# Designs tried in a protein design run: peptides against a protein of PDB entry 7PB4. Part 124

Target 1, 105 residues: chain A of PDB entry 7PB4
Amino acid sequence: KMLNIKEYKEKLLSTLGEFLEDHFPLPDRSVKKKKKNIQESSVNLITLHEMLEILINRLFDVPHDPYVKISDSFWPPYVELLLRNGIALRHPEDPTRIRLEAFHQ
Target 2, 218 residues: chain B of PDB entry 7PB4
Amino acid sequence: DALQMAVGYFEKGPIKASQNKDKTLEKHLKTVENVAWKNGLASEEIDILLNIALSGKFGNAVNTRILKCMIPATVISEDSVVKAVSWLCVGKCSGSTKVLFYRWLVAMFDFIDRKEQINLLYGFFFASLQDDALCPYVCHLLYLLTKKENVKPFRVRKLLDLQAKMGMQPHLQALLSLYKFFAPALISVSLPVRKKIYFKNSENLWKTALLAVKQRNR

## One batch from the design tools (peptide; made by RFdiffusion4, then SolubleMPNN)

Design b2_p9_4_s4 (from b2_p9_4, 5 letters changed)
Fold by OpenDDE base, seed 3:
Structure b2_p9_4_s4 (fold): chain B 105 residues (1-105), chain C 218 residues (1-218), chain A 9 residues (1-9)
Amino acid sequence: as target 1 above (105 residues)
Amino acid sequence: as target 2 above (218 residues)
Amino acid sequence: SVELHLSLN
């Protein structure tokens, strides 16, 4: 059972994640830190692969509450992309939480 | 400086204690508008104000006015555009604001300092083609951004499907013609030889302002 | 699902 889950995870991440990352790469926010004191919120954005991994892990680890809270590390375009393509769903009562949609085979 | 005070007002938001919030807002908005149309705005000012206009911090009317005066003195930072696209995806701005943003982005395209990061957003822009209100402007933007590496079979299929749904729209034909130029093997359909590429550019809201910017930077 | 499948194929 665990091997099948891992294999499914890897297949899903490789097939969907690679495709989406190739076509939706994260912009390099390596704006050179010129030292001016603007608290540029150094929010480290995660990759789409990492985002999918979090969602998949949550679905398998906590199937009764498969929702992940959207953090500042979640790039809004990625969230929107997942939602728009039916890969993820928002929690009906809390729009700050999303879950992976079970791909019904 | 009056402009700095105005920008600071929009950044910090209205101070709770002002009974005349609307008058203060209008005063600062007029200050920004006046400077933008006369001299253009610095890249830093555009960065701040563009984010404010798309963040949903203010009402749609205010956001629209701010966005309309995003006229550069010299250049627009590509980082500002990347941030703006992020805000569009948060869904706190109106559909009309999204349309206006894409119109602005097309109009100001030549004034953006770099295109590398914007080119990475190609897929996000392409995904917006399905929005009927955005489609004409997104096609124009994609026409400006498209490189050979962006022309993929799945995107060709999507464009052809969109053309089947919407008909032979001039903006779609322009983009398809560019795709055929880069990857003729992917597009078997005979495209009408249009001598002139037509985008809905005739009524650029910023035409006069852009001419002035180009004259100042010559 | 279908659109994603079409984009992946």
Scores: peptide ipSAE 0.017, ipTM 0.809, DockQ to the pose 0.040
Fold by OpenDDE base, seed 4:
Structure b2_p9_4_s4 (fold): chain B 105 residues (1-105), chain C 218 residues (1-218), chain A 9 residues (1-9)
Amino acid sequence: as target 1 above (105 residues)
Amino acid sequence: as target 2 above (218 residues)
Amino acid sequence: SVELHLSLN
């Protein structure tokens, strides 16, 4: 049973990740930081694959509270994409938390 | 200069202690508006002010006025547009601001320095087609951005579904015609041969300013 | 979502 869950997780991550990465790649922030000292915290944005992995892991690790707090590493368009496509749901009381929608159907 | 002070005000936000916050805000807003319409704004000024307008830092009225004066002196940085799209997804701006942004983006499209990163946002723009208020302007934007590699079977299906739902909208027909041009095998439906592609004139808000910018950059 | 499933298929 656990092996099937891991395999399913990997398949889900692969299938969704590939599709979403092909159609929703992360823009390269590589525009040369001219040294203006504004400490825009170089928050490293995570990939959509990594975001999905976090959400899936949380669902499996903490099924009674499967919500992940949106960090600064979460690119807002990705969050919106997941929400709009019903892949993720916002916490009803805390809009800064999202969970993977249970594909239980 | 007065413009730098105005931009700095919007960037730093209102100092809590000012009794005349509204008067100060209006003064700086008028300064930005005056310079933008007369001379255009530098790319750096647009970068700052565009993000402010979409961040939800100020009220909708202020954001709308800022966005309306995002007129370039020369170019708009692609990075500013990418950041702006990110702010749109945060959901702190009004629906009217989103519409205005897409109108702005279409109107200013030729003044954006590069398109490579904007093209990576194609999927996000396409996803916004489902918003009835945005759809006309998003179709126009997609018409400008679409390459052969963007024309996928699932997107064709989505456009046809939208057409079934919304009817034969001129902007949707224009985009479908472009899709058919790039991938005729994916679109078996006969599209009416339109001699002229008609999009809503997003440029109307900035027509005079854009003419002036083009004249200065000749 | 059914729509994503339909798009993947």
Scores: peptide ipSAE 0.017, ipTM 0.797, DockQ to the pose 0.040
Fold by OpenDDE base, seed 5:
Structure b2_p9_4_s4 (fold): chain B 105 residues (1-105), chain C 218 residues (1-218), chain A 9 residues (1-9)
Amino acid sequence: as target 1 above (105 residues)
Amino acid sequence: as target 2 above (218 residues)
Amino acid sequence: SVELHLSLN
C-alpha cells in the first residue's frame, strides 16, 4: 500500500511538474544582478513542483496536521494559484499556513 | 531633492515620533503627485513606490493615490511589474487596488522596457480572468501579451466557458478573436466579425499624462 | 501588427 502511494505521488508530481514548468515558470532573477542597491532579499524561490511536493509530503507524513507554513521561498503567485484553483486551502485560524485540499476528498 | 525625500519617507515609513504624521504624509504624497504628473518618475522611483502601493504598508486611500501617479519619465522596469504582481497575490491590497493596477498595467504597457518576464506570467494573468471585476482588464492585458504558443486547448475551453457564463462580452470576444487568429482549428465557433476591437478605456485616467510622456520621449 | 490585422479583417 505505501509503495503504491509513493509511486502514485511520484507519477502525479512528474505529470504535474511538466505542465507547471511550461505554463507557470519562475521569473528569471538573472536580471537582478545589475541594480546593486535594492536589498532584494536573496531568498531562493522554489518551483511550483517543489511546493506541491512539500504539501503532499506533509499530508502523508502528518495527516492530522497537514498544514505547511508559508516560507519566504514560496512565491506568492504560486500560493495564490494553488488557493484559487482549490488545490490548497489556508488554515482557518492562521493564514500563513496552507494544506493540500485536492487529496483530502 | 524634494522628490527623493518623499520617496525616502514612503520607503522608510513614518517615523513614530512625528506629531504631524498626516500632514507630513500629505506633503510627501503631493510632492510625488506633482512631479509624476509634470515630469514623470524615474524607473527606480516607480520600482520603490509601486511596491509600497501594493504591499499594504499604507492605507487604501494612500495606496490608490500612489498607484495613480506611477507615471514614467521614460520607461518602467519589467522587474517592477513582476514584483508588483507578486504583491497582488499576497492579498494585502484591496480589490479596487487590483483593478487599478491592471488598468495601470494596460495603460503603461508600451512603456515597460521588456516583456520577456511579463510573458512568463501569462498563466497567472489568465487565471485572474475568473475574477469578474478584473476580467475586462485582464482580457485587454492578455490581448497585448498573447502569442501563438499561449493559445492552448484548455485556455480556449476556459474562455468559451467564461463566455457561456458571462455572455458575449466585447473584451472576451476580442481575446477569442485573437485566439482564433493564432489557432483557427481550436475555435470551431463562428465569432461575429467585429470590425472594432473594444476594450474598456483603461487609459482614460492617464490619457493626458501619457501624451506628455510620449511628447517628452520623442 | 496583430491589432492592425484584426482591425482590417
Scores: peptide ipSAE 0.019, ipTM 0.818, DockQ to the pose 0.022
Fold by OpenDDE base, seed 1:
Structure b2_p9_4_s4 (fold): chain B 105 residues (1-105), chain C 218 residues (1-218), chain A 9 residues (1-9)
Amino acid sequence: as target 1 above (105 residues)
Amino acid sequence: as target 2 above (218 residues)
Amino acid sequence: SVELHLSLN
């Protein structure tokens, strides 16, 4: 039973992730390799799929505190996208923490 | 240079403890404003100052003034725009700043060096149509960005739903007409033939400045 | 259309 739920959730999130990545791709920062001096903060941004995976894993691993702290690897537009579409929710007392909503019903 | 000192102040803060922080801030802000309106700013200066204006580092009044003087000497880097959109999503800037940014983005659209990365943000801009304050400007931006590949059934549905909620707005009608042009099979609804497409506040705050920039770059 | 773009800008 748990395996089926997990597999279903994984499939759902994969499908959603693929759809969202198709329509909301991560901008490529790689173009300006050549100019030395722009200390562009080399923060590696994760994909939307990876964000969803983190949120799902947190929900399963820590169901009593299913919130993930927003890291620098979380591209702000992705966070906003998830929140605006009701896929994720902010913690009521800590706006730096988000949870996956679709699985709390 | 006075401009470099001003930009450095906003980026790194004051090097020396100033007894009158407000006077120093105002001095540097006026320096940026004067140069921007007279000559325009370099792409690097716009990159720095635009991020500062949207980061929430300073108060709304300061951010608004900075954003109003983001006038290019030649070009704006698309990277600056991508970073700016990211800052908008962080939510540290006011709603009025967001509106001003979209107005700025529309006004400065032709001065952005490349559009490839901005086109990737199409979905994010489209999602912002739900904000009533942003909607007119986002429609205008989308009108400039929309390609055939962006016209999808789900977006058509969303636009029609938005029209049902907000009524037939000129800016929304303009965007729908463009969608119908690219994908006539997706829009069965008859759109009124308008002789002129009108976007809200077609006269932007930068009209005079942009004319001056175009004249200098000829 | 390019013409519409020119009219709006």
Scores: peptide ipSAE 0.012, ipTM 0.811, DockQ to the pose 0.026

Design b2_p9_5_s1 (from b2_p9_5, 6 letters changed)
Fold by OpenDDE base, seed 5:
Structure b2_p9_5_s1 (fold): chain B 105 residues (1-105), chain C 218 residues (1-218), chain A 9 residues (1-9)
Amino acid sequence: as target 1 above (105 residues)
Amino acid sequence: as target 2 above (218 residues)
Amino acid sequence: SVDLLLSLL
């Protein structure tokens, strides 16, 4: 049972990877205009693929508390995309925590 | 410079100790409004003020007034737009502010210096079509952004489903017509031959200002 | 389901 779940997870993530990269890429921050003063928060943003992997892993590792805390590495458009489409849900008491919904069926 | 002091006030926030906080805020807001409508704002000033307007740092009335005066002197940086879209997704701005932003983005589209990063946001804008308040303006934005590579079978299905739900809206038909132009094999439905593309005039709020910007940059 | 995720995409 666990092996089939891991294989399914890996297959799901691999299938989504190319699609997510093509249609929901991170904005290229490489336009570092050298203007010193904007504290561009040095926060390394993760891909939508990596975000989904974190959410899926949390669901499998901690099924009784499947919520992930939104970090500064979570690009707000990705969070909104997941929430708006019912892929993720916010914790009812803590809006800084989200869980994967699509796999609770 | 009065404008620099005003921008600095909004960036740093109100100093706690000022007894006349509201009068000071109104003074600086009027300074920004006057300069923006008369001369336009520099790209750096727009970068700062646009983020402030969408961050939820101030009340909705102030944010609305700031956003209405985001008029460029010359160009708007694409980076400012990308940052702005991120703020819209944080959910600290009102629905009316989101609508105003998309109207602004359509009105100012030609003044954005580059569009490469904005084109990467295509999927996010497309997902916003489901919002009934945003849909007319998002259709107009997508009409400006759509390339052949963006026309995919799943997006065609979503547009047709949306049309089935809300009816044959002029803005949706305009976008579908563009999709059919790029990929006729994906759209079997006969679209009415509309001689005139009709979008809601989002630019009306800035019409006079945009004319002035075009005159200065000739 | 995968279909919901794919329906976003």
Scores: peptide ipSAE 0.056, ipTM 0.852, DockQ to the pose 0.046
Fold by OpenDDE base, seed 3:
Structure b2_p9_5_s1 (fold): chain B 105 residues (1-105), chain C 218 residues (1-218), chain A 9 residues (1-9)
Amino acid sequence: as target 1 above (105 residues)
Amino acid sequence: as target 2 above (218 residues)
Amino acid sequence: SVDLLLSLL
C-alpha cells in the first residue's frame, strides 16, 4: 500500500512536473547578474514542482499537521495558484502555513 | 531633485515624527504625478513606484494614484512587470488595483522593453480569466501575448467553458479567434468572422500621456 | 482529486 502510494506520488509528480515546467516556469533569474550592489536577497525560488513535492511529502510524513510554512523560496504566484485552484489551503489561524487539500475527501 | 525626494519618501516610508503626514504624502504624490504626466518616469522610478503601489504599503487611494501615473519616459522594464505580478499574488492590493494594473499593462504593453519573461507568465494571466472583473483585460493581454506554443487543448477547453458560462463576449471571441488562427484543429466551433476585434479601451486613462510618450521617443 | 490537479493541467 505505501509503496503503491509512493509510486503513484512519483508518477503524479513526474507527470505534473513536465506540465508545470512548460506552463508555469519560473522567471529567468538572468537579470540579477549585472548590477553588483543591490543586495537583492538571493532568495532561491523553488519550482512549482518542488513546492508540490514539499506539500505532498508533508501530508504523508506528518498527516496530523500537514501544514508547510511559506518560506521566501515560495514564489507568490505559485502560492496563489495553488490556493485559488483549491489545491492548497491556508491554515485557519496562521496564514503563513498552507497544506495540500486532501483530494480523498 | 523634487522627484527623487518624492520617490525616496514612498520607498523609505514616512518618518514617524511629522504630524503633517498627510500633507507631506500629498505633496510627494503630486510631485510624482506632475513629472509623470509632463515628462514620464524613468524605468527605475517606475520599478520602485509600481512595486510600492502593489505592495499594500499605502492605502488604496494612494496606490491607485501612484499606479495611474506609471507613465514611462521611454521604456518600462520587463522585470518591473514580473515583480508587479508577484505583488498582485501576495493579496495586499484591492480588486480595483488589480483591474487597474491589467488596464495599465495593456495600455503600456508597447513600452515594455522585452516580452520574454512576460510570456513566461502566460499561465498565470490565463488563470486570472476566471475573475469576472479581470477577464476583459486579461483577454486583451493574452491576445497581445499569445503565441502558437501557448495554444493548448486544455486552454481551449477552459475558454470554451468560460464562454458557456458568461456568453460569447467580444473579448473572449477575440482571444478564441486568435487561438483558432494558431490551432484550427482544436476549435471545431464556428466562430463568427468578426472583421474587427473589440476590447475595452483600457488605454483611455492614459491616451494623452501615451501620445506624448510616443512623440518624445520619435 | 488528482483530477483537480489534472483539471488545472
Scores: peptide ipSAE 0.053, ipTM 0.849, DockQ to the pose 0.044
Fold by OpenDDE base, seed 2:
Structure b2_p9_5_s1 (fold): chain B 105 residues (1-105), chain C 218 residues (1-218), chain A 9 residues (1-9)
Amino acid sequence: as target 1 above (105 residues)
Amino acid sequence: as target 2 above (218 residues)
Amino acid sequence: SVDLLLSLL
């Protein structure tokens, strides 16, 4: 059972990966290295694929607390996309935490 | 100058010590409004102020006024638009601000310097079609952005499903007609031959200003 | 559901 779920997860993620890369890519931040002083911390944004992988992994690894804390690596449009489409839900008491919805039924 | 001081006020926030915070805010806001409507704003000023308007740093009334005066002197940086979309998705702005942003984006579309990065946002804009308040303006934006490569079977299905839910809306019909033009095999349904494409007049707020911008850049 | 994810896809 767990193996089949893991394989299904991997197959799902692989199938989604190409689609997500094609239709929801990260914008090329041509951060022109202009002026030195504002350490805009080059926050390394993760892909939507990586974000979904994190959410799915958390659901399987910690099913009693399936919530992931939103980090600075989470591009806000991706978070909104997941929430708006009911793929993810915010924690009722902590809006900085989200979980995958689809697998709780 | 007065504009730099005003932009700096919005960027850095109010200096704590002023008893007349509201008067200072109003003074700087009027400065930005006056320059924007007379001369337009530089791309750098739009970059700063657009992010402020969408970040939720100020109240909805202030954000709305800032966004209404995001009028370019010459061009808008596409990077500013990409950042703005990110702020829009953080959810710190009101629904009315979101609508105003899409109206602004449609109105200012020709003044955006490049379209390469904004075209990468196509999927995100398309996903916003399900918001009933945004749908008319998002359809107009997508009508401007859509290339043949964007016309996919899943998007056709979503548009047809949306039409089934909302009825034959003029803005949705306009987008579907464009999709049928690029990919006639994906849309078997007979679309009414509309001689005129009708979008909501998003530009009405900026019509006079946009004419002035076009005249200055000729 | 996976169908919702797939419906986005």
Scores: peptide ipSAE 0.056, ipTM 0.853, DockQ to the pose 0.046; fails the geometry check
Fold by OpenDDE base, seed 4:
Structure b2_p9_5_s1 (fold): chain B 105 residues (1-105), chain C 218 residues (1-218), chain A 9 residues (1-9)
Amino acid sequence: as target 1 above (105 residues)
Amino acid sequence: as target 2 above (218 residues)
Amino acid sequence: SVDLLLSLL
């Protein structure tokens, strides 16, 4: 049973990966920051695929607290996309935490 | 320079100690407005001020006024638009600010230096079609952005479903017509042959300013 | 549901 869940998860993530890359890619931030302002911490943004993987993993690993803290690596458009489409929900008391909406059939 | 001081004020924010915060803010806002409408703003000034207007750093009235004066002298950086879309998604701006941004984006579309990164945002813009307040402007934006590769079966279905829900809106019909042009096999529905594509909200607040910008850059 | 994710797709 657990193996089938992992395999299903991997298959789901794999199938979503190509689609998410094609339709919701990260903008290329490779605009050469000229040397001057050092201090903007180049926060590495994660892909939407990686974000979903984190959310799915959290749901499986910690089903009683399936919430993930929104980090600076979470691109705001991705967070909004997930929330707006009901894929994710904000924690009722902490808007910085989101969970994958349980696909409870 | 008065403009540099004004931009710097918005960037750094109000110093807590100023008793006349509102007067100072109004002074700097008027400075930005005056320069923007007379001469336009540099791309760097737009980058700073656009992000400020969408970040929720100031109140809605101030953000609205800033956004209304985001008039380029020459070009708008694509990066500014990408950053702006990110700020819109943070949810610190009002719905009216979002609408105004899309109106601005459509109005200023030709002045954006590049479109490559904006085209990568196609999916996000398309997802915003479900917002009834944004839908007319998003359709117009998508009409400007849509390439053949963006016309997918699932998007066609979503547009048809949206048309079934909202009725035959001119902006939606314009977008569907473009989709049918790129992928006629995906749209079996007979669309009325519109000789002229009209986006009802094609009248932008910047018409006079944009004419002046185009005249200066000729 | 997977359909919701797929509907975003």
Scores: peptide ipSAE 0.056, ipTM 0.852, DockQ to the pose 0.046

